# Designs tried in a protein design run: peptides against a protein of PDB entry 7C96. Part 12

Target 1, 73 residues: chain A of PDB entry 7C96
Amino acid sequence: PVIPDDFRCPISLELMKDPVIVSTGQTYERTCIEKWLQAGHGTCPKTQQTLTSTVLTPNYVLRSLIAQWCEAN

## One batch from the design tools (peptide; made by RFdiffusion4, then SolubleMPNN)

Design b1_p10_7_s3 (from b1_p10_7, 5 letters changed)
Fold by OpenDDE base, seed 2:
Structure b1_p10_7_s3 (fold): chain B 73 residues (1-73), chain A 10 residues (1-10)
Amino acid sequence: as target 1 above (73 residues)
Amino acid sequence: SELEERISKL
């Protein structure tokens, strides 16, 4: 089935398993955004805004929504 | 897109 856009990582374009929120409010797959940051980037891939922090916050709500969707599809 | 271009550099 078609994966909802909001459930796909902007970087990998795949269904997120461990979604995390960056300082700009955008959500990415943890492994993807970590690689992006480790590569020396200090901006949000999606918005190109400068990150005010490199802290990654788990998006538990989205993780739950994705899990629910996977159960039905 | 610009995003795709940046991503391709990873």
Scores: peptide ipSAE 0.221, ipTM 0.827, DockQ to the pose 0.170
Fold by OpenDDE base, seed 4:
Structure b1_p10_7_s3 (fold): chain B 73 residues (1-73), chain A 10 residues (1-10)
Amino acid sequence: as target 1 above (73 residues)
Amino acid sequence: SELEERISKL
């Protein structure tokens, strides 16, 4: 089945398993965004906006929605 | 890897 765009990581383009939110409000796969930050970048990959914080907040709602979708498909 | 390549291109 076709994966909804909102369920795909902007970096990996794959179904997210551990989605996290950055300061700009965009959501990424944890592993992907951590690699980006570890490389020394201080901007949001999707929007190119400067991150006001490097804190990564788990997107539990999206995680649940993706899990529900996977269960049904 | 393909993932690293995509990250590098962002």
Scores: peptide ipSAE 0.192, ipTM 0.812, DockQ to the pose 0.273; fails the geometry check
Fold by OpenDDE base, seed 5:
Structure b1_p10_7_s3 (fold): chain B 73 residues (1-73), chain A 10 residues (1-10)
Amino acid sequence: as target 1 above (73 residues)
Amino acid sequence: SELEERISKL
């Protein structure tokens, strides 16, 4: 089945397993954004906005929605 | 990896 765009990481283009929100409000797969930050980047990959924080907040709502979708497909 | 390449190109 076709994976909804909102469920795919902007970096990996794969279904997110551990989605996290950055300071700009965009969501990425944790592993992907951590690698981005470790590489020394301080911007949001999708929007190019400067990150005001490197704190990553789990997107529990999206995680649940993805889980529901996976159960049905 | 392909993933790392994509990350580096963003």
Scores: peptide ipSAE 0.229, ipTM 0.834, DockQ to the pose 0.279
Fold by OpenDDE base, seed 3:
Structure b1_p10_7_s3 (fold): chain B 73 residues (1-73), chain A 10 residues (1-10)
Amino acid sequence: as target 1 above (73 residues)
Amino acid sequence: SELEERISKL
């Protein structure tokens, strides 16, 4: 079945396995956003807003929801 | 890589 948009990384467009939240509240796959930051960018890829922090917070709720969806589909 | 290409398009 079609993967829900909210379960896909805005960068890779693939199902997220290690979703992390940036300062703007958007969620990305950890690997993707880390590469973005390492490239010297200081903005949110999706919203273009300036990041007030480079801290990446694990989105455990989303990770769980994705796991549940995968089990059912 | 494919990922790098997508990142560059953002």
Scores: peptide ipSAE 0.208, ipTM 0.826, DockQ to the pose 0.297

Design b1_p10_7_s4 (from b1_p10_7, 3 letters changed)
Fold by OpenDDE base, seed 3:
Structure b1_p10_7_s4 (fold): chain B 73 residues (1-73), chain A 10 residues (1-10)
Amino acid sequence: as target 1 above (73 residues)
Amino acid sequence: DELEERIALL
């Protein structure tokens, strides 16, 4: 079935496996956003806002929701 | 790179 938009990484457009939240509140796949940051960028890919921090916070709620969705589909 | 290019299109 169709993957809910909120479950897809804005960068990869794929189902997120390790979703993390950046300082702007947007969520990305960890590997995608880490590559972005490692390339020297200091902005949020989706909003283009400057990141106040490069800390990546695991989105445990979303991870759980995605897991539940995968089990049902 | 390719990833940056895709990101730029967001």
Scores: peptide ipSAE 0.175, ipTM 0.809, DockQ to the pose 0.742
Fold by OpenDDE base, seed 5:
Structure b1_p10_7_s4 (fold): chain B 73 residues (1-73), chain A 10 residues (1-10)
Amino acid sequence: as target 1 above (73 residues)
Amino acid sequence: DELEERIALL
C-alpha cells in the first residue's frame, strides 16, 4: 500500500521507525538526522533553517500512528 | 538541488 507522506522520513524517504523532532519542529528518522548532524551540518534539511539546538526529541505520537497504520496494512 | 544532493550522500 501507499505510505502516507507524513510517515516517511524527508531524508531516507522510507517509513520512519524512530521519528525525532528537531528544533524547527520538523521530524526525521533518528539515524538520518544524526548522520546529518555528525557531518557538521547545523541546519534543518527540510526548511534550511538554522537549528537552535541539536537536541532530538522523540515523536511518540507519530510513532504510534505509524504503528497503527502498519498493523492495518 | 545542492542540499538534496548533500542529503543523498548520507
Scores: peptide ipSAE 0.191, ipTM 0.816, DockQ to the pose 0.250
Fold by OpenDDE base, seed 2:
Structure b1_p10_7_s4 (fold): chain B 73 residues (1-73), chain A 10 residues (1-10)
Amino acid sequence: as target 1 above (73 residues)
Amino acid sequence: DELEERIALL
């Protein structure tokens, strides 16, 4: 079925498996955002805002919601 | 769009 936009990584456009939150509050697939940062970027892909930190925080709530969605579909 | 262009570099 149709995957909710909020469940897709802004970078890969795929269903997120390990969603992480950056300092701007945006969520990405861990692998994707790590590659972005490793490429030398210091901004949020979606908002272009400068990241105040490179710390990636797991979005457990979203991970759970995605898991529930997958279970139902 | 611009985002698509940027992420395509990955």
Scores: peptide ipSAE 0.150, ipTM 0.794, DockQ to the pose 0.171
Fold by OpenDDE base, seed 4:
Structure b1_p10_7_s4 (fold): chain B 73 residues (1-73), chain A 10 residues (1-10)
Amino acid sequence: as target 1 above (73 residues)
Amino acid sequence: DELEERIALL
């Protein structure tokens, strides 16, 4: 089945397993964004805006939606 | 999507 765009990480382009939200409100796969930050970047990959914080907030709602989609497909 | 493809290359 075709994976909904909102369920795919902007970096890996794969179905997200552990989606996290950055300060700009964009969501990425945890592993992907952590590697991005560890590489010394302080911006949001999608928007290129400077991150006001490096805190990564779990997107539990999206995680649940993805789980539901996976269960049905 | 071109934007997503570009991001994937970063």
Scores: peptide ipSAE 0.184, ipTM 0.797, DockQ to the pose 0.146

Design b1_p10_8_s1 (from b1_p10_8, 3 letters changed)
Fold by OpenDDE base, seed 2:
Structure b1_p10_8_s1 (fold): chain B 73 residues (1-73), chain A 10 residues (1-10)
Amino acid sequence: as target 1 above (73 residues)
Amino acid sequence: SSLEEARELY
């Protein structure tokens, strides 16, 4: 079945397994955004906004929604 | 683009 766009990482374009929220409010797969930050970047890949923090917050709600979708599809 | 650059790291 077609994966909902909101469930895809903007970077990997794949179904997110460990979604995290950056300071701009955008959500990415943890591994993808960590590689971006480790490469020395301090901006949000999707919006190009400067990150006010490099803290990554787990998006538990989205993780749950994705899990529910996977169970049904 | 920034997304394209990020995808290159993936």
Scores: peptide ipSAE 0.709, ipTM 0.937, DockQ to the pose 0.891
Fold by OpenDDE base, seed 5:
Structure b1_p10_8_s1 (fold): chain B 73 residues (1-73), chain A 10 residues (1-10)
Amino acid sequence: as target 1 above (73 residues)
Amino acid sequence: SSLEEARELY
């Protein structure tokens, strides 16, 4: 089945397993955004907005929705 | 683009 766009990481383009929210409100796969930050970037890949924090917040709601989708498909 | 740059790191 076709993976919903909101369930795919903007960077990896794959189904997210560990989605995290950055300060701009965008969600990415943890490993993808961590590599971006470790490379010295301080902006949101999708929006180019400056990140006001380097804190990555787990998106538990999205994680649950993805898990439910995977169980049904 | 920034997304393309990020994808190169992946």
Scores: peptide ipSAE 0.710, ipTM 0.937, DockQ to the pose 0.894
Fold by OpenDDE base, seed 3:
Parts: C-alpha cells; structure tokens; sequence
Structure b1_p10_8_s1 (fold): chain B 73 residues (1-73), chain A 10 residues (1-10)
C-alpha cells in the first residue's frame, strides 16, 4: 500500500518510526534530524528557518496515527 | 537544498 506523505520523514522519505517535532513545527524521524543537528546545522531542513531551540518533541499523535495505519495495512 | 544536504547525512 502507498504510504501517506505525512507519514514519511522529509529527510529519509521512509515511514517514520520515532517522529519528533522541531521548533518550527515540522516533523522528522528522530535519527535523521539528530544527525543534521550534530553536523552543526541550526536550521529546519524543510523550511530553512532558524531553529529557536534544539529540543525535539515526540509527535505522539502522529506516532499513533502511523501505528493505526500499519495495523490496517 | 537543505533537505538534500540532510539526506546526504542519512
């Protein structure tokens, strides 16, 4: 089945397993965005906006939606 | 693009 675009990480382009929200409101796979930050970048890959914080907030709602989708497909 | 740069790290 086709994976919904909103369920794919903008970086890995794969189904997210541990989605996290950055300060700009965009969501990425944790591992992907951590690598970006560790490389010294301080901007949002998708929007190029400067991150006001490096805190990564788990997107529990999206995680749940993805889990539900996986169960049905 | 920044996304492309991020993908190179993946």
Amino acid sequence: as target 1 above (73 residues)
Amino acid sequence: SSLEEARELY
Scores: peptide ipSAE 0.709, ipTM 0.937, DockQ to the pose 0.868
Fold by OpenDDE base, seed 4:
Structure b1_p10_8_s1 (fold): chain B 73 residues (1-73), chain A 10 residues (1-10)
Amino acid sequence: as target 1 above (73 residues)
Amino acid sequence: SSLEEARELY
């Protein structure tokens, strides 16, 4: 089945397993965005906006939606 | 692009 675009990480382009929200409100796979930040970048890859915080907030709602989709497909 | 650069790190 075709993976919904909202369930794919903007970086890896794969189904997200551990989605996290950055300060701009965009969601990424944790490992992908962490590598970006560790490389010294302080901007959102998708929007190029400066991150006001480096805190990564787990997107539990999206994680649940993805799990439900995986179960049904 | 920023996404392209991020993908190179992946």
Scores: peptide ipSAE 0.710, ipTM 0.937, DockQ to the pose 0.898

Design b1_p10_8_s2 (from b1_p10_8, 3 letters changed)
Fold by OpenDDE base, seed 5:
Structure b1_p10_8_s2 (fold): chain B 73 residues (1-73), chain A 10 residues (1-10)
Amino acid sequence: as target 1 above (73 residues)
Amino acid sequence: SSLDEARQLY
């Protein structure tokens, strides 16, 4: 089945397993955004906005929605 | 683009 766009990481383009929210409100796969930050970048890949924080907040709601979708498909 | 750069690291 077709994976909903909101369930795909903007970087990996794959179904997210550990989605995290950055300071701009965008969500990415944890491993993808961590590599970006570790490379010395301080901006949001999707929006180019400067990150006000490097804290990554787990998107538990999205994780649950994705899990539900996977169980049904 | 920033996304392309990020994808290079993936």
Scores: peptide ipSAE 0.715, ipTM 0.939, DockQ to the pose 0.891
Fold by OpenDDE base, seed 2:
Structure b1_p10_8_s2 (fold): chain B 73 residues (1-73), chain A 10 residues (1-10)
Amino acid sequence: as target 1 above (73 residues)
Amino acid sequence: SSLDEARQLY
């Protein structure tokens, strides 16, 4: 079945397993966004907005939704 | 784009 776009990381384009939210409200796979930050970038890849914080917040709701989708498909 | 740059790191 087709994976919903909201369940795919904007960077890896793969189903997210450890989704995290950046300060702009966008969600990415943790490993992908960490590599971006480690490379010295301080902006949101999707929106180009400056990140007000480099704190990554786990998106538990999305993680749960993805898990439920995977079990049903 | 910035997304393309980020994808290059993946």
Scores: peptide ipSAE 0.714, ipTM 0.939, DockQ to the pose 0.891
Fold by OpenDDE base, seed 3:
Structure b1_p10_8_s2 (fold): chain B 73 residues (1-73), chain A 10 residues (1-10)
Amino acid sequence: as target 1 above (73 residues)
Amino acid sequence: SSLDEARQLY
């Protein structure tokens, strides 16, 4: 089945397993955005907005939605 | 693009 676009990480383009929200409100796979930050970047890859914080907040709602989708497909 | 740069790290 086709994976919904919103369930794919903008970086890896794969189904997210550990989605996290950055300060701009965009969601990425944790490992992908961590690599970006560790490389010294301080902007949101998708929007290019400056991150006001490097805190990564787990997107539990999206995680649950993805899990439900996986169970049904 | 910034996404392309990020994808290079993946």
Scores: peptide ipSAE 0.712, ipTM 0.939, DockQ to the pose 0.894
Fold by OpenDDE base, seed 4:
Structure b1_p10_8_s2 (fold): chain B 73 residues (1-73), chain A 10 residues (1-10)
Amino acid sequence: as target 1 above (73 residues)
Amino acid sequence: SSLDEARQLY
């Protein structure tokens, strides 16, 4: 099945399992964005905006939507 | 691009 673009991590390009939201509002796979931050980067990979916070907020809504999609496909 | 750089870390 074709994975919806919004369900793919912008970095890994794979179906997200643990999606998290950064301060810019963009969502990434947790492990991918953590590696980026650990490498010393303070910007959003997708938008290049400076992150106002390094807090990663779980995107529970998206996680649920992805789970529902996986069940149906 | 920033995405390319991030993908290199993945």
Scores: peptide ipSAE 0.714, ipTM 0.939, DockQ to the pose 0.893

Design b1_p10_8_s3 (from b1_p10_8, 4 letters changed)
Fold by OpenDDE base, seed 2:
Order: C-alpha cells, then sequence, then structure tokens
Structure b1_p10_8_s3 (fold): chain B 73 residues (1-73), chain A 10 residues (1-10)
C-alpha cells in the first residue's frame, strides 16, 4: 500500500522508525538527521531555517500513528 | 537543495 507522506522521512523518503522533532518543528528519521548534524550542518534540511537547538525530541505520537497504520496495512 | 545534500549522507 501507499505510505502516507506524513509518515515518510523528508530525507530517506522511507517510513520512519524512530521519528524525532527538530527545533523548527519538522520531523525526521533519527539516523538521517543525526548524520546531517554530525556533518557540521546547523540548519533544517527541509526549511533551511537555522536550528535554535540541536536537541532531538522523540515524536511518540507519530511513532504510534505509524505503528497503527502498519498493523492495518 | 538542503534535502538533496542530506540525502547524500543517507
Amino acid sequence: as target 1 above (73 residues)
Amino acid sequence: SSLEEARKLY
């Protein structure tokens, strides 16, 4: 079945397994955004906004929604 | 684009 766009990481374009929220409010797969930050970047890949913090917050709500979708599809 | 650059790291 077609994966909902909101469930895909903007970077990997794959179904997110460990979604995290950056300071701009955008959500990415943890491994993808960590590689971006570790490469020395301090901006949001999707919006190009400067990150006010490099703290990554787990998006538990989205993780749950994805899990529910996977159970049904 | 920034996304394209990020995808190169994936």
Scores: peptide ipSAE 0.714, ipTM 0.938, DockQ to the pose 0.887
Fold by OpenDDE base, seed 5:
Structure b1_p10_8_s3 (fold): chain B 73 residues (1-73), chain A 10 residues (1-10)
Amino acid sequence: as target 1 above (73 residues)
Amino acid sequence: SSLEEARKLY
């Protein structure tokens, strides 16, 4: 089945397994955004907005929704 | 684009 766009990481374009929210409110796969930050970037890949924090917040709601979708498909 | 640059790291 077709993966919903909101369930795919903007960077990897794959189904997210460990989605995290950055300060701009955008969600990415943890490993993808960590590599971006480790490379010295301080902006949101999707919006180009400056990140006000390097804290990555787990998106538990999205993780649950993805898990439910995977169980049904 | 920024996304394209980020994808190069992936």
Scores: peptide ipSAE 0.717, ipTM 0.939, DockQ to the pose 0.891
Fold by OpenDDE base, seed 1:
Structure b1_p10_8_s3 (fold): chain B 73 residues (1-73), chain A 10 residues (1-10)
Amino acid sequence: as target 1 above (73 residues)
Amino acid sequence: SSLEEARKLY
């Protein structure tokens, strides 16, 4: 079935497995956003807003929702 | 775009 847009990483365009939230509130696949940050970028890929922190917060709620969806579909 | 650049790293 069609994967909900909210479950896809804005970068990889794939179903997220380890979603993390950046300082702007946007969620990405951990590996994707880490590569972006390691490349020296300090902005949010989706919004272009400057990141106030490099801390990546696990989005456990979304992770669970995705897992539930995968189990049902 | 920023997303396009980020996708190049993926």
Scores: peptide ipSAE 0.717, ipTM 0.939, DockQ to the pose 0.883
Fold by OpenDDE base, seed 4:
Structure b1_p10_8_s3 (fold): chain B 73 residues (1-73), chain A 10 residues (1-10)
Amino acid sequence: as target 1 above (73 residues)
Amino acid sequence: SSLEEARKLY
């Protein structure tokens, strides 16, 4: 089945397993965005906006939606 | 692009 675009990480382009929200409101796979931040970048890859915080907030709602989709497909 | 650079790290 075709994976919904909203369920794919903008970086890996794969189905997200541990989605996290950055300060700009965009969601990424945790490992992908952590590598970006560890490389010394302070901007959002998708929007190029400066991150006001490096805190990564788990997107539990999206995680649940992805799990439900995986169960049905 | 920023996404392209981020993908190189993946």
Scores: peptide ipSAE 0.716, ipTM 0.939, DockQ to the pose 0.893

Design b1_p10_8_s4 (from b1_p10_8 with T2S H10Y)
Fold by OpenDDE base, seed 4:
Structure b1_p10_8_s4 (fold): chain B 73 residues (1-73), chain A 10 residues (1-10)
Amino acid sequence: as target 1 above (73 residues)
Amino acid sequence: SSLDEARELY
């Protein structure tokens, strides 16, 4: 089945398992964005905006939507 | 691009 674009991590391009929201509002797979931050970057990979915080907020709504999609496909 | 750089770390 074709994975909806919104369910793919902008970095890994794979179906997200642990989606997290950064300060810019963009969502990434946790492991991908953590590697980016650990490498010393302070910007959003997708938008290049400076992150006002390094806090990663779990995107529970998206996680649920992805789970529902996986069950149906 | 920033995304390309991030993908290289993945």
Scores: peptide ipSAE 0.712, ipTM 0.938, DockQ to the pose 0.894
Fold by OpenDDE base, seed 2:
Structure b1_p10_8_s4 (fold): chain B 73 residues (1-73), chain A 10 residues (1-10)
Amino acid sequence: as target 1 above (73 residues)
Amino acid sequence: SSLDEARELY
């Protein structure tokens, strides 16, 4: 079945396994956004907004929704 | 785009 767009990382375009939220509210796969930050970037890849913080917050709700979808499909 | 740049790192 087709994977919902909201369940795919904007960077990897793959189903997210460890989704994290950046300061702009956008969600990415942890490994993808960490590589972006480590490369010296301080903006949100999707929106180009400046990140007010480099703290990455786990998106537990989305993680759960993805797990439920995977179990059903 | 910035997304493309990020994808290049993946």
Scores: peptide ipSAE 0.710, ipTM 0.938, DockQ to the pose 0.893
Fold by OpenDDE base, seed 5:
Structure b1_p10_8_s4 (fold): chain B 73 residues (1-73), chain A 10 residues (1-10)
Amino acid sequence: as target 1 above (73 residues)
Amino acid sequence: SSLDEARELY
């Protein structure tokens, strides 16, 4: 089945397993955004906005929605 | 683009 766009990481383009929210409100797969930050970048890959924080907040709601979708498909 | 750069690291 077709994976909903909101369930795909903007970087990996794959179904997210550990989605995290950055300060701009965008969500990415944890491993993808961590590599970006570790490379010394301080901006949001999707929006180019400067990150006000490097804290990554787990998107538990999205994780649950994705899990539900996977169980049904 | 920033996304392309990020994808290069993936």
Scores: peptide ipSAE 0.715, ipTM 0.939, DockQ to the pose 0.892
Fold by OpenDDE base, seed 3:
Structure b1_p10_8_s4 (fold): chain B 73 residues (1-73), chain A 10 residues (1-10)
Amino acid sequence: as target 1 above (73 residues)
Amino acid sequence: SSLDEARELY
């Protein structure tokens, strides 16, 4: 089945397993955005907005939605 | 683009 676009990481383009929200409100796979930050970047890959924080907040709602989708497909 | 650069790290 086709994976919904909102369930794919903007970086890896794969189904997210550990989605996290950055300060701009965009969601990425944790490992992908961590690599970006570790490389010294301080902007949101998708929007180029400056990150006001490097805190990564787990997107539990999206995680649950993805899990539900996986169970049904 | 920024996304392209990020994808290079993946």
Scores: peptide ipSAE 0.715, ipTM 0.939, DockQ to the pose 0.894

## One batch from the design tools (peptide; made by RFdiffusion4, then SolubleMPNN)

Design b1_p11_1_s1 (from b1_p11_1, 4 letters changed)
Fold by OpenDDE base, seed 3:
Structure b1_p11_1_s1 (fold): chain B 73 residues (1-73), chain A 11 residues (1-11)
Amino acid sequence: as target 1 above (73 residues)
Amino acid sequence: LLEEAQEIYKE
């Protein structure tokens, strides 16, 4: 089945398993954004906005939605 | 920057 675009990580382009929200409000797969930050970057890959924080907040709502979609497909 | 982030992810 076709994976909804909102369920794909902007970086990996794959279905997210551990989605996290960055300070700009964008959501990425945790491993993808962590690698980006560890490489010394301080910007949001999608928007190019400077991150005001390196805190990564789990997107539990999206995780739940993805889980529900996976169960149905 | 997405492409750069994608390349880093592949490494």
Scores: peptide ipSAE 0.638, ipTM 0.918, DockQ to the pose 0.985
Fold by OpenDDE base, seed 4:
Structure b1_p11_1_s1 (fold): chain B 73 residues (1-73), chain A 11 residues (1-11)
Amino acid sequence: as target 1 above (73 residues)
Amino acid sequence: LLEEAQEIYKE
C-alpha cells in the first residue's frame, strides 16, 4: 500500500519508526537527523532554517498514527 | 541540504 507522505521521513524516505520533532517543527526519523547533526550541521534539512536548538522531541502522536496505519495495512 | 542529509544517511 502507498505510505502517506506525512508518515515518511524527509531524509530516509521510509516509514518512520522513531519520529522526532526539531526546533523548526519538522519531523524526521531520529537516526537520520542525529547523523545530520553529528556531521556538524545545524540546519533543518527540509526548510534549511537554522535550528535554534538541537533538542529532539519525540513525536508520540505521529508514532501512534503510524502504528495504527501499519496494523490496518 | 535535504539531499546532503540523504547522502549522509546512506553512509
Scores: peptide ipSAE 0.643, ipTM 0.919, DockQ to the pose 0.989
Fold by OpenDDE base, seed 2:
Structure b1_p11_1_s1 (fold): chain B 73 residues (1-73), chain A 11 residues (1-11)
Amino acid sequence: as target 1 above (73 residues)
Amino acid sequence: LLEEAQEIYKE
């Protein structure tokens, strides 16, 4: 079935397994955003805003929603 | 920047 756009990582374009929220409020797959940060970048790929923090907060709500969707589809 | 991030991801 068609994967909801909100469930796809803006970077990998794949269904997120470990979604994390950056300081700008955007959500990415953990692996994707970590590689971006490790490459020396300090901006949000989606919005180009400077990240005020490099802390990555797990998006538990989205993770749960994705899990529910996967179970049903 | 998304394209750049995508390129890094593919590496």
Scores: peptide ipSAE 0.634, ipTM 0.918, DockQ to the pose 0.983
Fold by OpenDDE base, seed 5:
Structure b1_p11_1_s1 (fold): chain B 73 residues (1-73), chain A 11 residues (1-11)
Amino acid sequence: as target 1 above (73 residues)
Amino acid sequence: LLEEAQEIYKE
């Protein structure tokens, strides 16, 4: 079935398994954003904004919503 | 930058 846009990582373009929120409020798949940061970048890929922190906060709400969607589909 | 991040992910 069609994956809701909010459930796909802006980077991988795939259904997120471990969504994390960056300082700009955008959510990405953990693996994707970690690779971006490890490459030496300090900006938000989607918004171009400079990240005020490299802390990645798990988006548990979204993870739950995605899990529910996967179970139903 | 999104495209650049996508390329890095593919690596």
Scores: peptide ipSAE 0.640, ipTM 0.919, DockQ to the pose 0.985

Design b1_p11_1_s2 (from b1_p11_1, 5 letters changed)
Fold by OpenDDE base, seed 3:
Structure b1_p11_1_s2 (fold): chain B 73 residues (1-73), chain A 11 residues (1-11)
Amino acid sequence: as target 1 above (73 residues)
Amino acid sequence: NLELAQEIYKE
């Protein structure tokens, strides 16, 4: 079935498995955003806003919603 | 930007 847009990583364009929130409030797949940061970038890929922190906060709510969707589909 | 991030991810 069609994957909800909110469940897709803006970078990988795939269903997120380990979604994390950056300082700008955007959510990405952990692996994708870590590679971006490791490449020396300090901005949010989607908004181009400067990240005030490199802390990646797990988006547990979204992770749960995705899990529920996967279980039903 | 997103396109650059996508390219880096594919590397």
Scores: peptide ipSAE 0.748, ipTM 0.941, DockQ to the pose 0.982
Fold by OpenDDE base, seed 5:
Structure b1_p11_1_s2 (fold): chain B 73 residues (1-73), chain A 11 residues (1-11)
Amino acid sequence: as target 1 above (73 residues)
Amino acid sequence: NLELAQEIYKE
């Protein structure tokens, strides 16, 4: 089945398992964005906007939606 | 930069 674009991480291009929201509002797979930050980058990979915070907020709604999709497909 | 982020992820 075709994976909905909103369920794919912009970095890994794979179905997200632990989606997190960065300060710009974009969502990424946790491991992907953490590696980006660990490499010393402070911008949003997708928008290039400077991150006002390095706090990663779990996107529980999206995680649930993805889990439901996986169960059905 | 998405491409750079993708490279870093692959490492």
Scores: peptide ipSAE 0.748, ipTM 0.941, DockQ to the pose 0.978
Fold by OpenDDE base, seed 2:
Structure b1_p11_1_s2 (fold): chain B 73 residues (1-73), chain A 11 residues (1-11)
Amino acid sequence: as target 1 above (73 residues)
Amino acid sequence: NLELAQEIYKE
């Protein structure tokens, strides 16, 4: 079935397995955003806003929603 | 900068 857009990482364009929230509120796959930060970038890829923090917060709600969707599909 | 982020990810 078609993967909901909100469940796809803006970078990898794949179903997120370890979604994390950046300071701007956008969510990415952990590996994708970590590679971006490691490359020396300090902005949100999607919004181009400067990140006020490099802390990546696990999006547990989204992870759960994705898990539920995967179980049903 | 999503395209750039995508390039970096593919590396």
Scores: peptide ipSAE 0.749, ipTM 0.941, DockQ to the pose 0.983
Fold by OpenDDE base, seed 4:
Structure b1_p11_1_s2 (fold): chain B 73 residues (1-73), chain A 11 residues (1-11)
Amino acid sequence: as target 1 above (73 residues)
Amino acid sequence: NLELAQEIYKE
């Protein structure tokens, strides 16, 4: 089935399993953004804005929506 | 940027 764009990680381009929100408000798969940060980068891959914090906030709402979509499809 | 992030992800 066609995966909604909002459910795909901008980096992996795959369905997100553990979506996290960065300081810019963008959401990525946790492993993808962690690798980016560990590589020494401090910007948001999608917007290229400087991250004001490296804290990653779990996007539980999106995680739930993705789970619901997966169950129905 | 996204392209670079994608390359790092594949490593």
Scores: peptide ipSAE 0.746, ipTM 0.940, DockQ to the pose 0.981

